# Peptides against a protein of PDB entry 3H8D: the designs that were tried, part 228

Target 1, 122 residues: chain A of PDB entry 3H8D
Amino acid sequence: DMKRQQRFFRIPFIRPADQYKDPQNKKKGWWYAHFDGPWIARQMELHPDKPPILLVAGKDDMEMCELNLEETGLTRKRGAEILPRQFEEIWERCGGIQYLQSAIESRQARPTYATAMLQNLL

## One batch from the design tools (peptide; made by RFdiffusion4, then SolubleMPNN)

Design b2_p30_8_s3 (from b2_p30_8, 12 letters changed)
Fold by OpenDDE base, seed 2:
Structure b2_p30_8_s3 (fold): chain B 122 residues (1-122), chain C 122 residues (1-122), chain A 30 residues (1-30)
Amino acid sequence: as target 1 above (122 residues)
Amino acid sequence: as target 1 above (122 residues)
Amino acid sequence: MAEPFIPEKEAYYSELSPKFVKWLSERLKK
């Protein structure tokens, strides 16, 4: 159902190794999620010390959030929810279009709002 | 097409009568808009001195923004875009569900994402 | 900007579910 609510979230994180370092030495990462209704459709992780990680439903389920949106508490976390463009801008910059396209072509992607939108674009 | 991008905006305004008053005497209103793709679907106005105004596409076109989203410049206005819930919370509080429902029943509402969502809810 | 995720700061993440915090913590260890 493409009428499902599309919601986007980001959470900053500090690497465990940096957890107890001085503030100036704490390199910040970002965890991003796109929920297509109750279930995650895309996940993206910006790490301070390695390349971005892109994940799409179907292909990367074992690495993605397994909780439904309500179970996460993200909707109740002030400042966690972001605008679609705030997600998409980073997604595109990280090669998300190509990544999702490849997942579709390889028959790995689970149909989501994201796959539908991409198929409209291409 | 329910795959159209849903975007929401909020702009504060000061009444013309208060335009030149001291800051403490400027009563602020809020203009809200829901764009279903390029075209406005819902508009809401919170006035400091009168009841909220609710407007829905089809019924209230003459009173609603006639510009497409790109023409408005809202997407380029820092701080103008808001989350869906930021709009919906106020919309519901102002009786928007009933208003839109009535517009549908009277055959005045133009089909939009909003009408579709409401019909899913009811 | 929001304060970064730190697993030991339970109070900071009280708005998130404990299950999610645990999951996220484990995920971000990689």
Scores: peptide ipSAE 0.264, ipTM 0.558, DockQ to the pose 0.584; fails the geometry check
Fold by OpenDDE base, seed 1:
Structure b2_p30_8_s3 (fold): chain B 122 residues (1-122), chain C 122 residues (1-122), chain A 30 residues (1-30)
Amino acid sequence: as target 1 above (122 residues)
Amino acid sequence: as target 1 above (122 residues)
Amino acid sequence: MAEPFIPEKEAYYSELSPKFVKWLSERLKK
């Protein structure tokens, strides 16, 4: 729905195992979220020690944020919101286009702004 | 065209008359730009001493930035790029929806992402 | 650089909802 605002967020994280290590040994991961209106459409996780995790609404609901955008507080967290391209650049590098496409083709993806945009590209 | 990247920028400016005044007397204005791919789609100017100026491609070409995005250097200016909502919030407050709508209805607006989005809203 | 998410550091999460912090913490432990 083009009437819904598209907003993107990222939160850095440190692995639990690294929490009590020296700063130099704390390897950062990144949690990303794309919200299509109040609800998450895509989620992405960059880990320092394993492959990136890509998640799309409909297919991966159980692993994605279940809170609406207002409930998260992300909009109130300074520095959490990012530009669309900041999300898309990473998404593309991680194989997100193919992942979402496959989810659409398998009819697992819930219709979102992301699915609509991809269908416009193809 | 949904395949074109939408990017938004903001640059502060000081009125010529205030250039040589004390910092406290330098009232800031703000110049905003929405680029639909390489070309500007909307331009907006907030002035401390007069009403905001709204400009849309096709209608106001002569008053809008004539450079393509790469030529502007805006993408290389730290802090210039802003979130879509940061532009839209101001645009809406300044009556941008009505302005663009009127430009569309009068057939003065060049087709852009902005015109397409508004047509999706109405 | 933004300060990393550390559940034990309340200052970082002060602007986020407790429910989200909890969810995110559990999610990232996996």
Scores: peptide ipSAE 0.264, ipTM 0.571, DockQ to the pose 0.490; fails the geometry check
Fold by OpenDDE base, seed 3:
Structure b2_p30_8_s3 (fold): chain B 122 residues (1-122), chain C 122 residues (1-122), chain A 30 residues (1-30)
Amino acid sequence: as target 1 above (122 residues)
Amino acid sequence: as target 1 above (122 residues)
Amino acid sequence: MAEPFIPEKEAYYSELSPKFVKWLSERLKK
């Protein structure tokens, strides 16, 4: 059922190495997640010092959040939830369309709302 | 679609610590997998020196095979595929029904053929 | 802007589940 609620979240993080540095030296990263209903469909990580990491369900399960949405507590954290476009804009900029497309074509992607929408788009 | 092909596999393994021991001292474990179509639904590990490990999709994703069935090569490995009952018999003995049931009740289990069948059984 | 995630700062993550915090912490250590 592609009518499942699509919810998006973002959490900023500081690298462990920067944890105790002065504020000006704490480079910030961003962890993004797209949940298709209770289960994660896409994950994205913007690191301050390396290329963005894109992850899609099926292909990258072991690197993605294994908890269902309710178990994360993300819905209860103020400021964590973001609008769909806030996720998609970054996803697109990072080459997410191509990444997901490749995962679909290689049969690595588990069907999700994201895969369905991409297939409709193309 | 619960009509996906259900396929089961078993691979023996030797503990890393026993890898170079004499054959008589290589205690054998067994790795089991249930694939619901292309994606793993259940995983089970019989270890020679510790309790069996049971894993179900959703709850235990990070500990389970992240590859789709085709990527594993299991279908091409002679002797790896087993009959459903060969898996289920061990699964049941190891408390798999209770394990999966608990995962469903706690909303940790991703819906699979296994979850559906269990819900029908109970 | 939201305060950045710092695993050792428990107070910041009170609204997140401990399990998720643990997972995320381990993920970010890599």
Scores: peptide ipSAE 0.249, ipTM 0.525, DockQ to the pose 0.235; fails the geometry check
Fold by OpenDDE base, seed 5:
Structure b2_p30_8_s3 (fold): chain B 122 residues (1-122), chain C 122 residues (1-122), chain A 30 residues (1-30)
Amino acid sequence: as target 1 above (122 residues)
Amino acid sequence: as target 1 above (122 residues)
Amino acid sequence: MAEPFIPEKEAYYSELSPKFVKWLSERLKK
């Protein structure tokens, strides 16, 4: 609801091993985050050399950003915030719907805006 | 829900009377739209020389965009799409919450994502 | 294109909090 703003962010990254290579040899990855209010609801990582990683609150807390949104500084970094669809399109392509659905069904997911939206869709 | 994507757009405009003036004398207005799926839910206009105009589906249909989202071409215009907060911040500043609330209470508002969100907040 | 984050440079983005940069750096080492 309006009490919790849904905000989405992405940060490009270069693999440590590529940091000193020529630009054409620096393959970019992308770190994505969906914040449901101050706390992360979904995290997604596109890596240059391994399958995408999907993470959902409750199930994957140990691997997800533990900082609240303000603590990250994401809102202050120009270009970090993205449109919802820019997140969702990748999320869907990576199998995020199934992943989140499975987490819900297994009772591993913490209730978030994302879980609510999915449950409304299914 | 996920079945209806919420998308927000903003288009600057120059007053007709200013179209041939020097750039510094062209005061920009802003046309804002919230689309709940294919159809507009809220419309907002910031004018250089008059109070902002707020419009909500159901109540103000005659003054709101009658085209569906695809027909508008907004999705194809670079820079037109904005973040939800970029819309909501202005909406709130212009008294949009009260306006929409009044439309709901008077039974003039068509149910939309916006009405649902507001009703969840109140 | 946005400037990429380099995990080994914890001060790469001044707009981000050092705490987050550190966290992200550690996360991306996996």
Scores: peptide ipSAE 0.261, ipTM 0.576, DockQ to the pose 0.474; fails the geometry check

Design b2_p30_8_s4 (from b2_p30_8, 14 letters changed)
Fold by OpenDDE base, seed 3:
Structure b2_p30_8_s4 (fold): chain B 122 residues (1-122), chain C 122 residues (1-122), chain A 30 residues (1-30)
Amino acid sequence: as target 1 above (122 residues)
Amino acid sequence: as target 1 above (122 residues)
Amino acid sequence: MAEPFIPDKEAYYSELSKAFVDWLSERLKK
């Protein structure tokens, strides 16, 4: 059912090496999540010191959040929720379309809103 | 879509302590899986030396097989596939109904054929 | 790798579940 609520979240993190540096020297990373209803569909991580990590449901389940949305507390944390486009812009810049497409073609991707939307666009 | 093919599998394992013993002294455990189409819905493990382990999709994803059915090779392993009732009989004996029910009630269970069937019975 | 630092960690993550914070912390150590 692709009529589930699509919700997106972002949480910042700072690498351990920078934890005691001045704010201007603390390079932030970002953890992103797309929840298709209660369950995660996509996850990505922007690290200041390594390439982006892209993850899609089915293929990368072991690296993705195993908690349902309510269990995370993300909906209760002010500033964590972001707009769909705030996620998609970064996703696309990081090659997310190709990553998800490859996962679909290899039959590694679990059906989600993300897979459905991609299959409608291509 | 609950019209996906339901397939069940069982693989034996022997505990490391018994690997070099005579066959009669090798106490076997059993790994069971229920696949709802390409994706695992339930998993359980019968161990000779500890209580059964029951796992359901959504709640226990990190402990369950992350590979889709085709990737596992289970369909190509002779003797691995079992009848639905061969799975369900053990599942029920181990308290699987209650386990899955609790996961549903706590909203930890991902919707699967198993959750749908249980909700139709209760 | 060491656990990532979060400024004012306790206050910042107070609204998140402990389970999620723990999961995320372990995830980001990799």
Scores: peptide ipSAE 0.221, ipTM 0.505, DockQ to the pose 0.164
Fold by OpenDDE base, seed 1:
Structure b2_p30_8_s4 (fold): chain B 122 residues (1-122), chain C 122 residues (1-122), chain A 30 residues (1-30)
Amino acid sequence: as target 1 above (122 residues)
Amino acid sequence: as target 1 above (122 residues)
Amino acid sequence: MAEPFIPDKEAYYSELSKAFVDWLSERLKK
């Protein structure tokens, strides 16, 4: 549905283990989300201490945000929304293209703007 | 071409008549651009003293940026790039949907991401 | 209620919904 807005968000987080450490010892992670209209299409988690986690709708629904965009409050959070390229650059670096492609080929991916765009590129 | 990046930019400008006035008397206008890949698809100008100017590729080429995105330096200008919604919100408020639709119907619009998106909405 | 992602900067997440903050906190727990 080309009618749907593509919106991207990023939220920093501190690991539970670091919550009570000195600021210099609190390593930030980043939670990324791509919303295709009201629903999340891709989710990405950058951790300071382990490999990135990539998630795509359909395949990884149980691990992805279950709230619609309006319910999250992300659109009202100053600094949360990012440019598409700010998401895609990290997504690509983390192997997101291959991950999403594999999900499509295995018939696990739910059709989203992301799947459509990838199919246009291939 | 779904391969092309959609990038949006905004640059403030001061009216020629206000160039030598005190800062408080310099009313800012805004120049907006939507690039579909390397080439501009839509251009919009907000003036402090007159109605907005809307321009679409094909119809208004003579009044639009003739440089490709890389040549403009916009990608290298701090604060110039904006979110898609930041462009679209103003575009819609200025009557951009009707303007682009009319350009399509009159066969004056060059096919761009913008024309494709609008056709998906109609 | 789950703790904010940055407890020392709780105000940073104040604009987010409680439901989302809670969800995200649980998601990121070890």
Scores: peptide ipSAE 0.226, ipTM 0.592, DockQ to the pose 0.322
Fold by OpenDDE base, seed 2:
Structure b2_p30_8_s4 (fold): chain B 122 residues (1-122), chain C 122 residues (1-122), chain A 30 residues (1-30)
Amino acid sequence: as target 1 above (122 residues)
Amino acid sequence: as target 1 above (122 residues)
Amino acid sequence: MAEPFIPDKEAYYSELSKAFVDWLSERLKK
């Protein structure tokens, strides 16, 4: 149902190996999530030293957040929620459109708001 | 105003290194918070392998929860809220009275329910 | 800007569920 609320979140992280280094030596990563209603539709991870990791529901469930949105606590953490465009801009730059498209065409993607939006464009 | 509601919370945590160990090998820590009305007055962290960390409002604001109680979601987390004595017992055992007293005497502590109570005892 | 996720700073992530923090911690180890 496309009436489900689309909510987007990001959490910055420091790698365990960098935890106690000087601030200038801490390499920051970003964990992103798109929740289509209660369940995650897309997940994205930006690492400072390796390529982005893109994940879509259905195909990558084993690597994605297994908790529903309520269970994560993301809605209660100040600064975690971001605007749709803040997610989409990064998603697009990281090759997310092609990744999701390929997942759809290979019949690996679970139908979500994201799949529906992309299918409307193509 | 001493008419503010005093609420206490405790959240257990397992160290990342112990996440997949057998239960007997998981070292559990505890995060404690005392909220004087909407704002935190005291914070306390119990670790299995290092001394407790005690924090008081005014002095340690940078290391304490920056969110008001409503924003934390603690009131909505089942089992998180504890009785005052459950907090105070641990606080006292960990040297909290001396810590808070020292913060008061050094004029570092922000006035809270906790500071008022201690000042009534001394 | 929110501080980075640091696995040994549970207090900062107390607003998140323990399950999520644990999951995220493991995810980020890979």
Scores: peptide ipSAE 0.221, ipTM 0.520, DockQ to the pose 0.281; fails the geometry check
Fold by OpenDDE base, seed 4:
Structure b2_p30_8_s4 (fold): chain B 122 residues (1-122), chain C 122 residues (1-122), chain A 30 residues (1-30)
Amino acid sequence: as target 1 above (122 residues)
Amino acid sequence: as target 1 above (122 residues)
Amino acid sequence: MAEPFIPDKEAYYSELSKAFVDWLSERLKK
């Protein structure tokens, strides 16, 4: 439903194992989230030394942010919110289209803006 | 149509009359644009000393950007692109909802993502 | 957009809710 606001966020992280290493050895990862209204629709994790993790609502609920958007504080953190395209570009590069499509086809995906968008594209 | 990318931009401007004044006397305005795919859907101008100007596709074509998005160079200008909410917040404060609604009701508005969004809200 | 400099992890995430930081921390341990 296009009535709900689509908001996207990104925050960096350092692996716990790297926290106390020299700066040059602290590999940075990125955590991404797409919120369809108050609830997360997609989550994505870029790790420095393993494959990207893609998560979609319905299928991957146990691994996705359980907090509503307001509860996260993301909207109040400077630099956390990103443009839709900033999310989508990475999502696409990581195989997100296929991942979400498969989730839809297997009836694992909860309907979201993302599922609707994809179903309009395909 | 949710298939088209919605992109929003903001750039500052100085009034022509203020161009050669002292910096303290150069009042800054803001030019906003919403592009629904390659073409502008909404335009908004914040002036320092007069009411905001709201423009919607179909009704105000003669006063709106005639260039497609790529031609504008906005996508290549650092800091020009803004979040959807950054546009919408100002749009709403300036009476954009009512302005667009009136344009729709008078059949002056060209169908865009913005018109569709509003028609879903009302 | 340039990558942010994170001088202090805790300070950087201070604007986020504790609940979220806790959740995220647990998530990233996996």
Scores: peptide ipSAE 0.238, ipTM 0.592, DockQ to the pose 0.362

